# Peptides against a protein of PDB entry 5JXT: the designs that were tried, part 215

Target 1, 319 residues: chain A of PDB entry 5JXT
Amino acid sequence: SLLPKKEINVYIGMSEMQVKWYQKILEKDIDAVNGAGGKRESKTRLLNIVMQLRKCCNHPYLFEGAEPGPPYTTDEHLIYNAGKMVVLDKLLKRIQKQGSRVLIFSQMSRLLDILEDYCVFRGYKYCRIDGSTAHEDRIAAIDEYNKPGSDKFIFLLTTRAGGLGINLTTADIVILYDSDWNPQADLQAMDRAHRIGQTKQVVVYRFVTDNAIEEKVLERAAQKLRLDQLVIQQGRAQVAAKAAANKDELLSMIQHGAEKVFQTKGAFGTMAEKGSQLDDDDIDAILQAGETRTKELNARYEKLGIDDLQKFTSESAYE

## One batch from the design tools (peptide; made by RFdiffusion4, then SolubleMPNN)

Design b2_p25_4_s2 (from b2_p25_4, 10 letters changed)
Fold by OpenDDE base, seed 4:
Structure b2_p25_4_s2 (fold): chain B 319 residues (1-319), chain A 25 residues (1-25)
Amino acid sequence: as target 1 above (319 residues)
Amino acid sequence: MSEDDLELPDWSLEELRKLVEESKP
C-alpha cells in the first residue's frame, strides 16, 4: 500500500549576501514598495519586483555580477551565500546516509545550473530535466535515474517539466527548492515520487525563505489549494477563484518582511547564528520548527469556508 | 515572468479532481 506523503515546510533564513541583495531590490523600486505610485503603478512593475525577490530567496548568483570573480570558480561560497544551499547541503548528506534518493524541483532553470555546479563540487551524481530538454533526452535521463542499481543520487527538475506524467518512484525524498504560484504544479511534482510502485515513505521538504516574500507565496498557494478542494467537494464549478493576484495583493506580498529586512545587519535566523556551520542538531531543530509551522499553517486553512478563502486579505490570516 | 506566469493555469475541473483523488491516501 502507498503510504501517505509527509510534507514539511522548511523555513530558512537568508544569508548576509541575500539580505544585502533583498535590500537593494527593495531600494531600487522603493516608490513602488511604499505604494507611492498609487493607481499609476503598473502590475508589471510589481510582478518584476516579486520575481527579483524570489530570485534572491533562491540564490544571489541568479543576479548578474553577484558571483565572486573573476575567476568564476565553484567553491564553498556557492553554499554559504544562500540559506537554502546551506540547509540543502546538510540535508543531502543525511538523505544519502539513510540510503534515500532525491528529486529537487525548482521554478528556475538557472537555479538548476547552480545546483549542477553544486552537485559537481560535492561529487553528487545527478540527472537533469528542464523545459528546454528534448523529449528523447528526458526519456534517457528518467531511464538512467530509474535504472536498477543507478548511481544517480539526485534528479534536478524544473517543476513544470517534472509535471509531465513521469514516474520517479525510485526516489523517496522530494525537495521543492521553491514553490509554484499554482499549488497543483507542486502536487504534480510530488506525485512523481508518490505514485504506484513507491515502496518507501515519501517525504517532501518545501524550502521557504523566512521573513520574505516566499511566505506569502506559500500562504496564497495554500489558500488556493484549500479553495480548489472545497469547490470540488461542494460541486460549485462557478467559483472562479480570481486566478491572478491584484496590485494590492502583490504590494502586500512585497511589503511582507521588508521592514525587518531593512533593519537586519547580516544574516537572518539560524543563518545569523551559525551560517555554514550548521550541524545535525541545527537541521533537526529547523525540521522540527518547520513541522510545527506546517501544522499551524494547515490548521488555519482547514477551518476556513469558501467565502473566507475568497476574501484574500492579509488581515484575515491574523484573526 | 510574464503576467501569464502568475496566472494560475486554468486546470480543468477534471485535472483538479484527478489531482485531489491522487492526493488522497
Scores: peptide ipSAE 0.006, ipTM 0.359, DockQ to the pose 0.025
Fold by OpenDDE base, seed 5:
Structure b2_p25_4_s2 (fold): chain B 319 residues (1-319), chain A 25 residues (1-25)
Amino acid sequence: as target 1 above (319 residues)
Amino acid sequence: MSEDDLELPDWSLEELRKLVEESKP
């Protein structure tokens, strides 16, 4: 029988560079961040701030002129300048030692470019699929990854590029490097590995930047998922109100952790304490803390009814 | 964000049900 997925939110502190860029993003639009724009502030401007903050949470090199250079050489700076990369780098070493294979999903094709550079730098053999990948090349990449005795360790995917029906059950680990606004997209990503033909326990690691906008993205996605579950269970499919995030919700998301970000000198949490010097015990502590917070998050939404969840459910801010 | 980042396939209610069932711990 297929074992149930084990899902763990991995809460990760920002690097010093991420904190600096996060501050700059907030400062650039400080009037909007403080709600001083009121009715003058466009939803589009707030969505742009959200997008920039999410880029910052993923990797600061997603910004023009953020990458150190010239020369633009891939080095340890690619890792230590992003908290998620520091954790990813340690986690992948563990995953590889366990004889596991991993799918890494992101919403951002440009983050996959960074992850390709990282894979090359670490000598990890990988496959890639994104939205621009031709159909024939997708088939070839899947076949190359799934072939018996494949030496491909990592599959890099954009969350939505993996069309319905892709089987990647030759992987047993899924890393969601970021979260979709639609939790169903993330579930689909997980189900590439968690399908008939899987022989291992599938473990899903969802990376979440701690004390940042991504916590609110995750919360909103979890709210929507629980609402979708309850709507399906109650046969009330017509009551799933398409509630796009309003301006106040977007503003609240942008403001989340902003004060602490402005007060912080350097990195956050374990990134401040150890940075790139994270050991196996630090990773275990992060995973244990993540498992606890995941249970707490789920338990919070399990107690909510449809009417309570509908107040908080935004569909994708782009629908 | 490319336009490709936005297209979730319109999941049938049946596909959604399957995903929800498979997402239950």
Scores: peptide ipSAE 0.006, ipTM 0.368, DockQ to the pose 0.036
Fold by OpenDDE base, seed 1:
Structure b2_p25_4_s2 (fold): chain B 319 residues (1-319), chain A 25 residues (1-25)
Amino acid sequence: as target 1 above (319 residues)
Amino acid sequence: MSEDDLELPDWSLEELRKLVEESKP
């Protein structure tokens, strides 16, 4: 029998560089962040801010001129300048030692480029599939990864490209480096490893930047997933259609953690305490805290009815 | 990301049921 997947949200602090870039993004559009634009603020502008903040949460080198250079060389700076990379680097070392293989999903093909550079830098053998990968090359990459005795440790995928019904049950670890706005896309990504033919316990690590917009992206995704489950159970097909975030929801998401980000000098959380010097105990603490917060998040939405889940329960950014 | 990237694709109730059934151990 297929074992149930274990999903853990991994809450990760921003690096100092991420905090600086996050501040710059908010400052550039401070009137929009403060809600001063009111009815005049376009949904498109708010969406653009959200996208820049999500890029920052993933890696600051997604911005032009953010990468240190010249010379533009891959070095430890690729890791320590992004909280997710610091945790990923330690986690991958543990995953490899336990004889596991890993799928890494992202929404951003440009983040996969950074992850390729990282894999080369660390000497990790990998496969890659994104939206631009030709069908034949996808088959070849899947076959190379799945072959008996494959030396490919990592499979890098864009979440939506990985959704194409592929079987990757030769991996037992899934890392969602970021989250899709559609929780079903992430589920489909997990189901590449969590499928018939899997012989191991599948563990899913969902990376979430702490005290940032990604917490609200996660909450919204959890809310949607619960709503979808309830709609299916109650047979209320009409409810599923209104999934687009409104302006007030987007504004609340942008405002979440913004004050603390503006007040912060240096890095956040475990990144402030340990930086790139995370040990195995620090990783265990992060995973344990993440497991607790994951249970709390799920328990919050399990008690809500359809009518409550249709209301974006934005706890105000000031609570 | 277009506004469409924030919208859940208009999954039919049948597609959603299939996804939920496929997600069940």
Scores: peptide ipSAE 0.006, ipTM 0.394, DockQ to the pose 0.024
Fold by OpenDDE base, seed 3:
Structure b2_p25_4_s2 (fold): chain B 319 residues (1-319), chain A 25 residues (1-25)
Amino acid sequence: as target 1 above (319 residues)
Amino acid sequence: MSEDDLELPDWSLEELRKLVEESKP
């Protein structure tokens, strides 16, 4: 029988470079961050800030002129300049030693480019599919990855491209490098490995930048998922979950952790303490803390009814 | 006044610049 998937949110501190870029993004549009535009502030402006903050949480090299050079060479800097890469690098070594195979999903094709450079740098054999991949090339990549005795360890996918009904049950680990605003997209990504034909325990690691916009993206996604579940259970098809965040919600999300980011010198949390020198115990601690916070997050929304979830505003950006 | 109006501190551009400058090593 297919074992239930284990889902763990992995809360990761920003690197020093990410903190600096996060500060720059907030500073560049501070009037919008402070809500000084009020009702006149464009939703588009706030969405643009959210998009830049999410890029920062993924990797600072997603910004023009962020990559150190010349020469522009792939080196350890590709890893240590992004908290998610530091954790990924350690986690992949563990996954490989266990004889597991891994799907890595992102919303950002440009992050997959960075992950390709990383795979080459570490000597990991991989496949890739994104939104631009031709249909024939997608089939070829899937077949190559799923081949008996395939030497392909990693499959890099955009979440939406991975949503296309493909079977990747030859992988047992799923890493969501970032989250979709629609939790169903992430579930569909997980279901590429968690499907008929899977013989192993599927484990899903969802990377979440701690004290940043991504934590609020995750909370909103969890709220929506619970609402969707309750709507299905109650047969109330018409609760059009207001899918798009309003301006005030976007503003609150942008403001979340901003003060602490401005006060931070260097990196956050375990990234400040250990940086790229994470050991197996540090990874275990991060995973254990993540499992606890995941249970707490789920328990928070599990107690809420439809009416409560519709009224449930994320607690203040300061709590 | 509803509790929802948690006024974020109006960081003046100057205070933010100062915080950023002080945050540089």
Scores: peptide ipSAE 0.000, ipTM 0.349, DockQ to the pose 0.033

Design b2_p25_4_s3 (from b2_p25_4, 10 letters changed)
Fold by OpenDDE base, seed 2:
Structure b2_p25_4_s3 (fold): chain B 319 residues (1-319), chain A 25 residues (1-25)
Amino acid sequence: as target 1 above (319 residues)
Amino acid sequence: MSEDDLELPDWSKEELQKLVKESAP
């Protein structure tokens, strides 16, 4: 029988470079971040800020002129300048040593370009599929990855391209490098490995930048997923979960952790203490803390009724 | 739908039912 998947949120501090870029993004649109635009502030402007903050959480090299150079060379700076890459680098080494194979999902095709450079730099064999990948090339990549005795360790996918019904049960580890606003897209990505034909325990690691917008993206996705479950269970089809975040929700998400980011000199959390020098015990501590926080997050939403889940209470922004 | 679409898709009742069955412990 297929074992239930294990999902663990991995809460990761920003690197010093990410903190600097996160500050710059907030400062560039400080009037919008402070809500000074009021009713005149466009939803589009807030969405643009959200997108830039999510790029920063993924990797600072997603911004033009952020990469050190010229010459532009792949080196250890590709890893230590992004908290998620530091954790990914240690985690992939452990996964490979265990004889596991891994799917890495992102929303951003340009992040997959960075992950390709990383794979080449570390000597990891990989396949790639994104939204631009031709149908024939997609079949070829899947067949190459799934081949008995395949030397391909990593499959790089955009979350949406991975959602297209493909079978990747030859992998047992899933890394969600970022989260979709739609929790179903992430579930569909997990189901590429967690499907009929899987023989191993599937483990999902969801990377979440701590004290940043991604924590609120995750909370919103978890809230929506729980609401959708309750609506179905209760037969209350009329509770259309508001599909799109409103301006006030977007503003609250942008403001989350912003004050602490402005006050911070250097990196956050374990990235401030050890940076790229994380050992196996540090990774175990991060995973254990993540498992605890994941259980707490789920337990928070499991206790809420439909009416409570529909109220995006601003109260969670001030705690 | 672009990567930028913060619009959570309206799931069909069937998609939601599938999701609940797959997400049920």
Scores: peptide ipSAE 0.007, ipTM 0.406, DockQ to the pose 0.026
Fold by OpenDDE base, seed 5:
Structure b2_p25_4_s3 (fold): chain B 319 residues (1-319), chain A 25 residues (1-25)
Amino acid sequence: as target 1 above (319 residues)
Amino acid sequence: MSEDDLELPDWSKEELQKLVKESAP
């Protein structure tokens, strides 16, 4: 029988470089961040800030001129300059030692480019599929990954490209490097490994940058997922899932953790203490803390009714 | 930050465009 998937949110501190870039993004449009733009502030402007902050949470090298160079050489800086890469690097070593195989999903094809460079740098054999991958090349990549005795350890996928009905049950670990605004896209990604034919316990690690916009992206996704579940259960199919984030919701998301980011001179949390020197105990501590916070997050939304879930309460943003 | 720094994957551009369109009064 297929075992239930284990889902763990992995809360990861920003690197020093991420903090600096996050500050620069906020400072570039500080009037918008402070809500001083009033009625003239476009939702588009706030969405642009949100997207830059999400890029920063993924990797600072997603910004032009952020990568150290020339020469542009892949080195340990690719890892230590992004908190998610530091955790990924340690986690992949553990996953490989366990004889597991891993799907890594991102929303950003440019992040997959960074992950390819990382795979080459670490000597990890991988496959890749994104939105630009031709149909024939997708089939070839899937077949290469799924073949008996495949030496491909990692499959790199954009969440949407990976969502297209493919079977990847030869992997038992799923890493969501970032979250989709639509939690169903992430579920569809997980279901590539968590499907009939899976023989192992599927574990899903969802990376979330701590004290940053990604916590609010996750909260909104969790809220929407719970709302969708309750709407289905109650037969209230006409309850339009609250549309795209309004201006005030986007502003609240941008403001989340901004004060602490401005006060911080270096990295956050375990990234400040250990950086690239994370050991196995530090990873275990991060995973344990993540498992606790995941349970707390789920328990928060499980108690809410449809009417409460339709309200984006700013109060849940400050606790 | 150049305008190219706003290059999201096409689907993210589409999502952003959808979000913008859904926000157009």
Scores: peptide ipSAE 0.012, ipTM 0.437, DockQ to the pose 0.061
Fold by OpenDDE base, seed 3:
Structure b2_p25_4_s3 (fold): chain B 319 residues (1-319), chain A 25 residues (1-25)
Amino acid sequence: as target 1 above (319 residues)
Amino acid sequence: MSEDDLELPDWSKEELQKLVKESAP
């Protein structure tokens, strides 16, 4: 019988570089961040800030001129300059020692390029599929990964490209490096490993940058998922949660953690204490804290009715 | 909006170099 999947949100502090870049993104458009434009503020301007903050949460090298050089060589800086990479690097070593195989999903193909450089640098054998991958090449990559005795440890996928009905039950670990605005896209990604033919316990790690916009992206996704479930159960097909965030929702998401980011010198949390020198106990502590916060997040939305779930209830980060 | 419609932070070369230098351990 298929075992229930385990889903754990992994809350990760920003590196020192991420904090500096996150500050600079907010400072560039501080009037919009403070809501000084009011109702006249462009929704496009707020969406731009949101996307830059999400890029920063993924990796600073997604910005032009962010990569250290010359020389422009892949080194340990690729890892220590992004909190998610520090945790990923330790987690992948553990996963490999356990004889597990892993799917890594992202929304950003350019992040997959960074993950390819990382895989080469660490000597991990991988497959890749994104939105640009030809149909024949997708089939070849899937077949190579699923082959009996395959030496491919990692499969790198964009979340939506990986959602296309493929079977990857030869992997038992799923890492969501970032989250889709639509929680159904992430579920479809998980269901590539969590399907008939899986013989292992599937574990899903969802990376979330702590004290940043990604916490609010996750909360919004959890709210939408609960609403979708209740609508199905009650037969109320018409209550499609508004797919697009409004201006006030976007502003609240941008403001979340901004004050603490401006006050921070250096890295956040465990990244400030240990940086790239995380041990197995530090990883266990991060995973345990993440499991607790995941249960609390789910319990918050399980108690809400449809009418409450239609309202974005994010507290202002400045109240 | 596609990612292509997004304006990257326009920082001076000096600001970027400072950020990179200060981000190194």
Scores: peptide ipSAE 0.013, ipTM 0.520, DockQ to the pose 0.109
Fold by OpenDDE base, seed 4:
Structure b2_p25_4_s3 (fold): chain B 319 residues (1-319), chain A 25 residues (1-25)
Amino acid sequence: as target 1 above (319 residues)
Amino acid sequence: MSEDDLELPDWSKEELQKLVKESAP
């Protein structure tokens, strides 16, 4: 029988470089961050800030001129300059030692480019599929990954390209390096490994930059998912959740953690304490804390009815 | 390039539209 998937949110502090870049993004458009544009503020302007902040949470090298060079060379700096890469690097060593195989999903094809450079640098054998991959090349990559005795450890996928009904049950670990705005896209990604033919316990690690916009992206996605479930259960198909964030919701998301980011000198959380020198005990502590916070997040939304889930509670903007 | 010259690339209108479409249900 297929075991239920275990999903764990992994809350990760920003590196020092990410904090500096996150500050610069907020400062570049501080009037929009403060809501000074009022009703005249462009939703597109706010969406731009949101996307730059999400790029920063993924990797600072997604910005032009952020990578050290010339010469541009892949080295340990590719890892230590992004909190998610530091955790990923330790987690992948553990996953490999356990004889597991891993799917890594991202929204950003350019992050997959960084992950390819990382895989080459660490000597990890991988496959890749993104939105630009030809249909025939997708089939070939899937077949190469799924073949008996495949030496391919990692499959790199964009979340939307991975959604195409493919079977990747030869992997038992799923890493969501970032989250989709639509939680159904992430579920569809998980279901590539969590399907008939899976023989192992599927574990999903969702990376979330702590004290940053990604925490609000996750909360919004969890709220939407619970609302969608309740709407289906109650047969109220007409209560379409507001498909797109409004301006006030986007402002609240941008402002979340911004003050603490401006006050921070250096890295955040475990990244400030140990940086790239995380050991196995630090990873266990991060995973345990993540499992606790995941249970708390789920318990928050499980108690809410449809009418409460439709009210975006602004209360979490001031705590 | 000075720290001040780090023009955070504005997402192209096409990239923003793609992300909005990808964020649509």
Scores: peptide ipSAE 0.007, ipTM 0.445, DockQ to the pose 0.046

